Peptides against a protein of PDB entry 5H65. Designs and how they scored, part 127

Target 1, 294 residues: chain A of PDB entry 5H65
Amino acid sequence: QYLERTPLCAILKQKAPQQYRIRAKLRSYKPRRLFQSVKLHCPKCHLLQEVPHEGDLDIIFQDGATKTPDVKLQNTSLYDSKIWTTKNQKGRKVAVHFVKNNGILPLSNECLLLIEGGTLSEICKLSNKFNSVIPVRSGHEDLELLDLSAPFLIQGTIHHYGCKQCSSLRSIQNLNSLVDKTSWIPSSVAEALGIVPLQYVFVMTFTLDDGTGVLEAYLMDSDKFFQIPASEVLMDDDLQKSVDMIMDMFCPPGIKIDAYPWLECFIKSYNVTNGTDNQICYQIFDTTVAEDVI

## One batch from the design tools (peptide; made by RFdiffusion4, then SolubleMPNN)

Design b2_p15_5_s2 (from b2_p15_5, 5 letters changed)
Fold by OpenDDE base, seed 1:
Structure b2_p15_5_s2 (fold): chain B 294 residues (1-294), chain A 15 residues (1-15)
Amino acid sequence: as target 1 above (294 residues)
Amino acid sequence: SLSQQELEDLEKLLS
């Protein structure tokens, strides 16, 4: 894409919607904390929501652990089941269902586990040993996803979430529709279970200043802007450091803005109506900072 | 397939 560079003062006078190429300094940004900038976005209803905190997940899984697995739902054609009874915690029952591929148990690195009664800690440990984990509960006739407030799929350290508004959950036996039961692609699992998967996104507000004017631009991006996946950043210290370094480079603390580097990016304007009040807003798009530094 | 050792290890993790 190509656009001629437009000064902010000119942009501020123009009607929306329009697209611009700009060269500006990042005067400031919000939120300042990385974990506050990572959100979940639904591609269907476009709602934004917070990534659940560890404490939230603990509560959900603790509640799930109070339910006893239904023995009638164990050992189906889809999965083999094993029950563990903890020595502590009043003999808590944990059911692990090993999903089979064409009636055969796969290797651990290819195996999907369905977990009933597991704690967050236990589930995390299992996700590091096996390919994937789905927290489930015993329904009336089949296993069902435990709670959309928790991940529907955990792969290593990656937590996959679904939209409560847009999803129409189906029972676990719908995983039978998957021909390949070894790779466990999140989108395929979601489709089989009637889940609309949420997307991790960076959500930030940039205050941009090119010396002719100042405007605020909204950033919602999954992996292009930083060239770092929002889905992985919260669980990887090195990725977090990289984002912090990038932001510190463009908005260094302790020095004046005249010494800041120039940021080249694309922004689009759009109209927002709030009652009788009409406002023009701006959003950053199709921008990678690593390639747009002057 | 999952080995008996893997299952035992799993049991250990859940104990």
Scores: peptide ipSAE 0.040, ipTM 0.741, DockQ to the pose 0.012
Fold by OpenDDE base, seed 4:
Structure b2_p15_5_s2 (fold): chain B 294 residues (1-294), chain A 15 residues (1-15)
Amino acid sequence: as target 1 above (294 residues)
Amino acid sequence: SLSQQELEDLEKLLS
């Protein structure tokens, strides 16, 4: 497991695949904006996709609000239902289903809500008062997840997404299979509903320079590199500031690279073949940036 | 269980 430090000039001459330990300065990185570096990654098909924008979610929930909740699907053994009619001109119907635990409504902080016809704003407000919220719609015989383009589960400020490619959605009644209907662990909910959860990841390209050579390395990491979860950073200003501070520390603006701190990390090389073109690429792995300046 | 106040708050939110 232990690797000796190798200069970049030597690495650049070697064939892939190999693993290296390096010490280099972060000359530059892309993208510069944090929100552009946060992506959703499927652990099965490995597809990378953008985190949906608020505007995209608004459209999805607006479309969902045009559908009328099916009265036949209300008040099952799994949940109690209440219906509201908004006072706007269209008078949209909003159904909230309170999931029960062993036939009893739990406390709000343990309660899962299923919502039909809610706006993004309403759903977000509910997610701050209850344990979690699932946007749903009335299916033919049961409630169903509204749309995998939107979160399948919202807990506080965290939006949990599923992979459209790998998921095979099951109806809401499959939540009955969960023994614990109070904690609402995202992975358990996903499993019950046939969802493959997507993972939030930081995706960046680092240009590394140790004085002997320059190398571009790819970073895909969820929570190890910054010791900050990618799943929480977009909704937390303090975490965003922390990441920015870390990047500014390693790549300070307005000063010469000679004054940059050293970054120690592990990189692995791999071959990429596109037709007749073959190139060696590099990826950072198993690396946590030190809080202390080296 | 959910309190009556919580339900009223929901009504207010969704009205």
Scores: peptide ipSAE 0.164, ipTM 0.834, DockQ to the pose 0.012
Fold by OpenDDE base, seed 5:
Structure b2_p15_5_s2 (fold): chain B 294 residues (1-294), chain A 15 residues (1-15)
Amino acid sequence: as target 1 above (294 residues)
Amino acid sequence: SLSQQELEDLEKLLS
């Protein structure tokens, strides 16, 4: 995709919508805190949502743990069930259902666990030993997803979330529709359970300055801009440091803007109507961070 | 398949 470089002063005079290639310095950005810039985005309804905090998840799983697993839903053709009673927490009952592949229990690294009554801590520990974990509850006739406010699928340190508005949840037995019950691709699991998966995105506002003009550009990107997945960054200290280093490189603290590196990126303009006012806004797209030496 | 040791480890984790 080739576009001729356009100075910001020229862009600021043009009507929208248009696409541009620019070379500018990152004067400033917001939010400054990384955890504030990571959001969940629905590809269907386009709603942006906050990533739930651990405290929020603790409440959800504590509530789920107050409900006793239904014995009639244990040990089906789809899964083998094991029940434990904790020594603490008033003898909480935890049910773990091991999903089988064609009637055979897979290896741990290929096995999906369905868990009733588990805490966040327990679920996280299990997700490091098994392929995937789904928090569930006993429904009327089948196991069901516990709560869309919590992850529908946990793989290692990655929490997969679904859209509450767009999802039409189906019972756990719908996992039978999956021919391969070893890989547990998140999109396939979501489809089987009627879930519209949310996408992790970086959401930031950049103030760009090329010496001819200044404009603000919106960034909403999942993994291209930083070459770092937004889905992994919140639970990986090294990835967080990498993003911070990138931002510090383009916008170093305590240094004058004259010494900042040049950022090359694509931006698109679009119209926004606010009452009687019409304004032009800008969004970064199809961009991987790249700098030019001054 | 899951080993007996893996099941025992789960029991310890959830107990």
Scores: peptide ipSAE 0.086, ipTM 0.792, DockQ to the pose 0.011
Fold by OpenDDE base, seed 3:
Structure b2_p15_5_s2 (fold): chain B 294 residues (1-294), chain A 15 residues (1-15)
Amino acid sequence: as target 1 above (294 residues)
Amino acid sequence: SLSQQELEDLEKLLS
């Protein structure tokens, strides 16, 4: 639907909910650091979570490495297993299960690995050589996902996470339901294992000023606003630079706001109730920033 | 299928 451009001063006087088209300058934004703006969002319960840091994952995988792989769960129709004992002082046991496609081991670039006892470093190295990696543990009668606090699927440099609240985990043998055991689509893997996948999103607060008024607008977007996937930006220096360049373009440091370019975007108002306090808030939606200065 | 070299690489990585 066509929306006429509305000045911020008029918007600030109106009741919610409504949708608006605006033209404003980005006076400021928070957070300033890109890595702080990337979050995980559940599409079902709408919980926002922090992306786990390497240190968090190290702890999880260290704990997992204290448990010995169950020999009874090795070498099933679904996967072939190999076990290694590290030469370190503790003699860590590592199990790698190679998922088969119709009983045949696929090529490395098509192969999913299930790993018990692997470190983050080892898992990351493996994810660069194989299609995908799932950290697992030995359950009572089957392999199970290690921990939803860690990625349920690692593909290259992308870590896929699941929602602890909304997921009802199923055992690894449920991967048998997948007809195609070569592409390992994250959503398909998640569905098979009872996981509600989390979505990487940019979460920012924009202070917008069009000369008639100032308002704060919330941005939660996965790949439309910057035309850059939030899922890839943390692991790609070039993408990070691109986002930084875009933000610097709209909000250049050390420059007066009079020289800022105009940002055209859509915002929607909505009511937020906190106790007895009722507040109108604003969210940016259906907006893609252009490279050209308007 | 996985090559012997790939398996050896894994062993080297994990050992």
Scores: peptide ipSAE 0.121, ipTM 0.816, DockQ to the pose 0.012

Design b2_p15_5_s3 (from b2_p15_5, 6 letters changed)
Fold by OpenDDE base, seed 2:
Structure b2_p15_5_s3 (fold): chain B 294 residues (1-294), chain A 15 residues (1-15)
Amino acid sequence: as target 1 above (294 residues)
Amino acid sequence: SLSQQELQDLEKYLS
């Protein structure tokens, strides 16, 4: 919808909720470090979570590697299984299950691997060779997802996470419901396994100043604001540099705000209640920043 | 950890 520009001073006097179009300068923003601004967001419960660090994943997979694969769960109609015993590390058992498409093993670039007992390093290596990897464990009657604290699906360098609160996990055999067992769309995999997928989002607080007033606006955006996916930025140095350049453009260090470019964006106000205290907050929405700014 | 050869063997399993 078309909105006329409203000065911040006027916005600050109005009740919420409302939507506004504004033109302001980015006086400052938080957090300053990009990796701190990337979070995981649940579309259902709306909780924000930290993206697990490599060290966190190492622990999870190390623990998983202490569990012995159940022989009874190997080689089903859904997958063919092979087990390796490491030469070191006390003979760790690693089971890899190759998911079949209509009883036929697909090409590596189309194949989903289910892995038991793999380390993070091994899983990452495999994810670069095969279409996708799911860390699993042996359940009572079927393979099960290892842990929602770890990715439920790894595709290349992309780690897909699920919400612990909203997910109701189903066993691996539910992947049979997928007609196409070659593309491995994350949302389809999640649906089959009862997972509510989390979304990578940029989470930032912008301090906006248009000369009439100062306003703090919250940014929670996956790929629109920067036109860069939050899901990819942590694993791509070039994308990180791009985001940094954009932020430096709008908020250049060592320069007076008078020289800052103008940012046009949409913000919405909303009420936040803390007991009897009511506060009006602001969120940026439906906004894309362009390199060409006035 | 799996050796590079062991990882390569995984790829061969699909052939």
Scores: peptide ipSAE 0.039, ipTM 0.759, DockQ to the pose 0.013
Fold by OpenDDE base, seed 5:
Parts: sequence; C-alpha cells; structure tokens
Structure b2_p15_5_s3 (fold): chain B 294 residues (1-294), chain A 15 residues (1-15)
Amino acid sequence: as target 1 above (294 residues)
Amino acid sequence: SLSQQELQDLEKYLS
C-alpha cells in the first residue's frame, strides 16, 4: 500500500502500532559481524535460535557414530543399504541408505542418502556428490532422524534445520508419502517427517537518523532486504561480500554521516512491555535495498 | 540409476 513519507521526529511522538515510510540515514548497525546476524527462526513458535557451530555438529555426529547400525533395518522397499567399515577409528561402521524412486536407484544428482554413523566431514562431502543427505539413526522399528540439533537435510552447502519445540518426528518410512523422490524439496521432506522447518533470518538493529530524530529499528528478514538468502550467505564468500558491500555503502567507515546515502524503507511500530515499563519499538518490513547497490 | 563407478568412488571415500 501507499504510505506518505513521515519524518522521524513525528513518528517518535505517535502511538503504536502504526506503519510508516521513511527516508533516513543508517547511522550505525549491530551486530557488525555477519555471522552474528544470521539466526534460525521458527515460523510457528517464533523462537530465535543460533545457527549451530561446526563444533556442535561434530559432537552430535561423533555421538551418532558410536551407535551400531541395525541390520534388520537395512534394504527396504524405500532404500538400498550398504555398510562401510573404516580402516582406522577402531573400525567405525557407516551405513549409507540410498533412497529409491519406484524401486529403482536414481542418479546421484537425484538421490537422497540416509547416513548412519557418518562424520560431519563425510556427510558434507557426500552432499556435494548426491542430491541430499539426511543424518539418521537406527530406531526400534525404523530408521529415524538422528537429532534436530543437527540438520535434518543437507543439500550441497545448505543445512536445513527443524524446530525441536514444534516438530513431532515421524520415522523415515514416511518418505514413502512423497510422490516425487528425485527433487527432495526441503519443505516436503520436513512435512513427511513431521518437522517444522526453521527459517534462516538476518537479525539486525539499525540506528536510523533523518536529521529530525533518531530511532532504532529491528530487522528480521530471510531474503528480501539484501535480496540474498540468509540460508546461503554463511557458506558463500561472494554473498558475504555482497552483504558487506551493501552495509558499507549505507554506513561507510571513516566518513561523516552527512555523506551517507539516504535509505528508503518501511517501518512498523509496536508496543513492548518490560515489567512496568511500556516501550514503543520499530521493525523494518517490506524493504529491499540491494537494487540500490548491486 | 547409480553407476557402479559412483558406488566404487563412495566405497573408496568411506574406507
């Protein structure tokens, strides 16, 4: 919808909630480090979570590797199984289950692997050779997702996570409900397995100044603001560089704010109660800035 | 389908 431009000084005097179009300079922003600004957000319970660190994933997969694959769960109508025993590492067993499409093994670029006992390094390398990888473990009656603290689906360099609070996990055989067993759409996989997918989001606080007033605006955005997916940025140096370039353009280091470019954006105000204190906060919405830079 | 070569490559990698 169309909104008239409103000066910050006027906005600061108004009650919430309201929506505004503003023109302001980005005086500063936080966090300054890109990695710190990328979070996981649940669309259902709205909890924000940190993206797991490599070290955390290593621990999870190391623990998974201590478990022995159940022979009774190998070679079903859904998948063909093969077990490897490592030469080192005390003969660690790794089970790879190749998901079939209508009883036939698909090409590697269409094939989903279920990995039991793999390390993070092994899983990541396999995800570059096959369509997708799901870390799994042997349950009592079926293969099950290993741990929602780890990705439930890895496609190339993209790690897909699920919400522990909102998910009600189902066994691997529920992948049979998918008619298309070649594309492996993350949302479809999640639905089949009872997973509520988490969304990668940029979470930042902008200090905006239009010369009449200063306010802080919260940014939570997946791919609109930078026109860069938050889900891909951590694994792509070029995308990281692009985000840095955008932020440097609007908030260039070493120069005065008078020389900063103007930022056009939409913000909405909302009420927040902290104990006995009532506060009006602001959030950026429906704003794209990448076209102004790239 | 997966080629025999692909399977062999996987075996080499995981061994």
Scores: peptide ipSAE 0.048, ipTM 0.778, DockQ to the pose 0.011; fails the geometry check
Fold by OpenDDE base, seed 4:
Structure b2_p15_5_s3 (fold): chain B 294 residues (1-294), chain A 15 residues (1-15)
Amino acid sequence: as target 1 above (294 residues)
Amino acid sequence: SLSQQELQDLEKYLS
């Protein structure tokens, strides 16, 4: 859709909702730290939540490790099971279930592991060697997802989370419904287990100034704005540096705004009602920052 | 935690 450029002073006088194309300088942005800008977003209930920290996950997995795997649930048609007993003082039991494809164990790069009693460190190590890892626990009749506060699926360095509000968890045997038990597409796994997957998003507030006016615009974007996936940025130092470089380019520290490059983007206005108060807010949409800025 | 050897054994289990 073609939109003519509109100055901010004109936009600020108009009623919502409307869409605009603007050219403005990024006077400032918040939060300043990248890790604070990455959130999890539910596509159904639209709740935003923090990405769990490693410390949070450690606690969850430590708690899970206190439960003994149920022998009755081992070695089904879906998976082969093996138990390890750690040599620590408590003799922690770790159950690993290797999901089979048509009764055959796949190669490691195609294999999904279900893990009971694993630590975060152990799970992460395994996720680097196998296709995917699901933290599970022994339920009454079947294995179940351990906790939606932890990832339901770990692939390499990517942690996939589910929405507690919208998910209706189903037991692990529902993975049988998957025709392809080698690729382990997160959305397919989520569907089989009754999980509504959360989406990683960058959440930022931009203060935009074009010389005629100033407005704040909200950014919620997964991978389009920076051309960097929010799902990967927290686990990749190079991607983090790239985002930082982009932000420093548009909003360089110690430099006057007159020297800032121009940012071209699309914004939409919308009404927000807070009781008796009505406010017009702005959101950036369908925008990719270009490296060629002036 | 699982030792490196235990992790290797885990990998061999798939073979």
Scores: peptide ipSAE 0.041, ipTM 0.766, DockQ to the pose 0.013
Fold by OpenDDE base, seed 3:
Structure b2_p15_5_s3 (fold): chain B 294 residues (1-294), chain A 15 residues (1-15)
Amino acid sequence: as target 1 above (294 residues)
Amino acid sequence: SLSQQELQDLEKYLS
């Protein structure tokens, strides 16, 4: 509940676990590059994963494009299907399935596309025109999610990923369980398909110094610390600039730490056991940085 | 519902 401000020197002497309110300067942080600090986190198994790069996705979708859509799975009660054949030498077949709402095709801004054989570039373009895109493949009896290594849902520039460890995938017809087939809420889509959605998180290590002591605190936060969603920052230059400005404000390059602003935050200590080694670590929690720093 | 123009636009992306 209420916590008095505790100097770092006192914290460093105490056993874990405990919660503290601190006032300290951000001496340094890592990683320094923003894109390196954005990870995917599973809320169930707590595994941290790297956000796939464009090149990784290209490979997945190229492989998917080598598979011919199954004609038997086209045009169900759930979706209307259209197939395109590219005019290149390979004659790539692309199937797009337009998910219907109660048997009616919705407007493009409300329409979910299921795509077979699409490239990353094509999928990205489509995600700007339609509400959502799910990369799929033809299974034995139904369409299935293409690969959990790729997004299970793309909305605009946001790629939604699922946990391979915790997900138990169900076929695409399970989208029928959704009453509203126009909004396409990621969590609802995930639930219907048996996916445990991963969360974008900022992962950083802060070196905090209040003049009495120095400690490293771990930051894992989705949208509270910066008041900027980690899910959007990689695809938005303005958001990236904002985060950079915040970090530069608290840890300005090229000047002495004496001139750094004070950071008010909460940290919790916890024990980490690795074999015979027992260490106390610290994590920042329930903290929002403000521009009006003292 | 989806218009014919929207379908045509989609086809352009896949061409």
Scores: peptide ipSAE 0.046, ipTM 0.764, DockQ to the pose 0.012

Design b2_p15_5_s4 (from b2_p15_5, 4 letters changed)
Fold by OpenDDE base, seed 3:
Structure b2_p15_5_s4 (fold): chain B 294 residues (1-294), chain A 15 residues (1-15)
Amino acid sequence: as target 1 above (294 residues)
Amino acid sequence: SLSQEELEALEKLLS
């Protein structure tokens, strides 16, 4: 759809909903810290959630480590199991289940591990060596996902989360429905286990100024705006630096707005009702900043 | 925690 550029002063006078193409300067933005702008979004219920902190995960996995793996659930047609007892004073038992592909253990770089009783550190180490890791617990009749407050799937440094509201968890044996047990596509794993996967998104508020007016626009974007995946940025210093550089380019600190570059973007207006109060809000959409940061 | 040696043993199981 072709949209002519509209000045902010004109937009501010119009009813919602409408779509606009604008050219404006980024006067300011919030939150200022990148880690505060990364959220988890459910595509179904649209709830925004905080990305769990390492400390949150530590607690979950510590609790999981207090549970003893059920011997009856070890070594099924789906997976081979191995158990370790730590030599520390607690004598923690850790069970690792290696998911098989057609009865055969795949190579480490294609292997999904199910882990009981592992710490965050141990899980991270495993995820760096193997394709995927799922934290699990012993259920009554099958292994089950440990906790949706923790990742349901860890691949390298990527933590995949599920929506507690929209998910209806199924037991681990449902992974049998997957034809390809080597690539472990997160969406496929989620579907098999009844999980609605959450999406990493950048959530920011931009204050835009084109000289005719000032407008606040909401940004919720996963990978288009910065051309950087929100799912990877928290665990990659270089990506974080890139985002910071982009934001500094459009909103340089210590410099007057007159020297700011122009930002071209699309915004859409929409109505928000709070009781009897009707408010028009704006959201950035279908926009990519093309600055060469590196 | 699992030692590096134990983790390596896990990898060997898949080799």
Scores: peptide ipSAE 0.036, ipTM 0.752, DockQ to the pose 0.013
Fold by OpenDDE base, seed 2:
Structure b2_p15_5_s4 (fold): chain B 294 residues (1-294), chain A 15 residues (1-15)
Amino acid sequence: as target 1 above (294 residues)
Amino acid sequence: SLSQEELEALEKLLS
């Protein structure tokens, strides 16, 4: 996959699709806010979605908390159930189902919890102690995922989301298909439940300038470009600072572009048709941030 | 809401 460096002026004259290795300065980038640059991407339908806000999740879980767990669905071969009545005037019912491995409850650090009626706060507290949490509701014959607008799986501070369009949800008992009921790999859980997992991605537009030309390149990357997972950055201040530092390094505010470091990356061109207009666009790919400092 | 004690009790149950 060796590519010679190509000046932007030459690239701008060529037809798509092609791949290039470039060395350019990052004149500017959008969006400027990190939060705005993190999206959820479906690998199947390729839709980009916003990461839900805490307020959005609050509403979903609040609504879920108004539903009463079905007693008939408690304590199956798959899970043991415990029910709480909250200490409030409403007496909210909260069910926690502890998924068993071959009939045995695992340790907390290996345990998957299924939660009915939990608030976001409660769910987050549980996810800090247990391996995994799935918000669920009582279906007709089995527990079901609560809502794909909320995480289908929470592990620590990581919220795993599924694509509403591409997922064909299956009931919770399908977790029985998992041989290993201790690790709870998100992709495995998703597969068992018929979920197409969304991927956290950085989505940015870079304006690149190598002195011969200027072009905009699209960046959609999960963890390679910054060597920082998009899935973790929103929940980690240090990672956020790191990304900001990287961007400030390549595009320092208040400094002339002549002093900017050189960014080396791969870009690919592709054709985009917008109505009757056909244009060539560019995307950064297979790139880890690298600079050439003189 | 669930109390911290209740959450801890759950943890102990699985320990």
Scores: peptide ipSAE 0.035, ipTM 0.747, DockQ to the pose 0.013
Fold by OpenDDE base, seed 4:
Structure b2_p15_5_s4 (fold): chain B 294 residues (1-294), chain A 15 residues (1-15)
Amino acid sequence: as target 1 above (294 residues)
Amino acid sequence: SLSQEELEALEKLLS
């Protein structure tokens, strides 16, 4: 889609909704801290949520660790179970269930583990050794997902979360519906368990200035704008540095705006009504950051 | 917590 460039002063005078191509300098942005700009977004109900902190997860898993695995739910056709008793913490029971593919255990790099009673540290260790980990608990008749406030699936350093509002959780035996029990695609796992997966997104507000006017534009993007996945950035120092470098490039500290590079992007206007108040807002879309060649 | 030895033991179950 081709759009002619429109100066901000002209855009500010027009009614919404409309789409524009602009060339402007990034005067400022918020939030300034990267970790504050990464959110979880539900594609169904469109709620935005904060990414849980380690402290939040510690509490959830500590609570889960107080529960004893149900012996009756161990060693099914779906999984083989092994139990550990810790030497400390009053003999905490930890159950690990290894999901089988057609009755056979997959290789470690293709294996899904279900864990009961594990701490965050233990779960992280397991996720580094095996393909996937699901924190679970013993339900009445089957294993169940532990808590949607925690990841429903952990793959390496990536935490997959589900929407509490939109999900209707099903028991773990519903993983039997998956023909392929080796790849463990997050969306497939989510579907089997009745989970609406949340999407990692960058959420920022840009103040744009092209010399004719100043405009605030909203950014909500998962992987296109920075060409960096929001789902991976929080756990990867190099990716964090890359995002910081990009933002510093467009909005360098200690330098006057006259020296800033030009940013080309697409924005769309939309109406926001609150009672008698009507406001036009702007959102960045279909944009990958790029500078004008000087 | 699970020791490295315990984790290795788990891996052997998959071999």
Scores: peptide ipSAE 0.034, ipTM 0.743, DockQ to the pose 0.013
Fold by OpenDDE base, seed 5:
Structure b2_p15_5_s4 (fold): chain B 294 residues (1-294), chain A 15 residues (1-15)
Amino acid sequence: as target 1 above (294 residues)
Amino acid sequence: SLSQEELEALEKLLS
């Protein structure tokens, strides 16, 4: 969209809501650590959640590994099943169900695995060899998703999460509704299982200064601002370095703000009411990081 | 833990 550039001093005097194009320097930003800026966002209830840590997932899968796969639920028209007994001191039963496409097993690079009793490490190994992995448990009459606190779908290093509040889980046999059981699009899997998928987002607060005024702007963005997916950044060192480099470029340490590059972006104002206190806030939108030549 | 051999066995099921 086209908007004339407006100085911050003028914006600060205007009522909300409005949209602006601005040119400002990034005086500072929060949080300073990248891993703290990546959150999960529900598009329906708008709740922001922390991305579970490895330790959190270890606990969930460890608990799941204490359960015994139900023999009655193995080898259906939807999937073929194989069971292992681990050689560790616990002797865990691990079940892997290979989802079939019209009765035929797909190739490994297009295969969906359902896993019971697997550890995080084992699941990660599987997700690197096969297209998709869903952690499951034996329900009363069908396999069910293990826990929405864990990923409902793992593809490579990407963990897909669902909203506990907005999801109404359906059993695994509902995957039959998928016509093509080879692509395993996360949104399609989520829909079949009654899951509202969460979105990875960068959540940051920018302090912007154009010399006429200072303004705090909120950033919530999945992949446009940095041109880096929030869903991939936590598991990719190179992407992390790229984001860090971008932030260091706009807000270089040990340098005076006069030497900072100019950031051009779009911001929108909105009203926030806290009791009797009315405040105007600002959010960055529809912006890809760009540096002014000056 | 699943061994590499077990993982390979899984892959063979798809062959």
Scores: peptide ipSAE 0.035, ipTM 0.746, DockQ to the pose 0.013

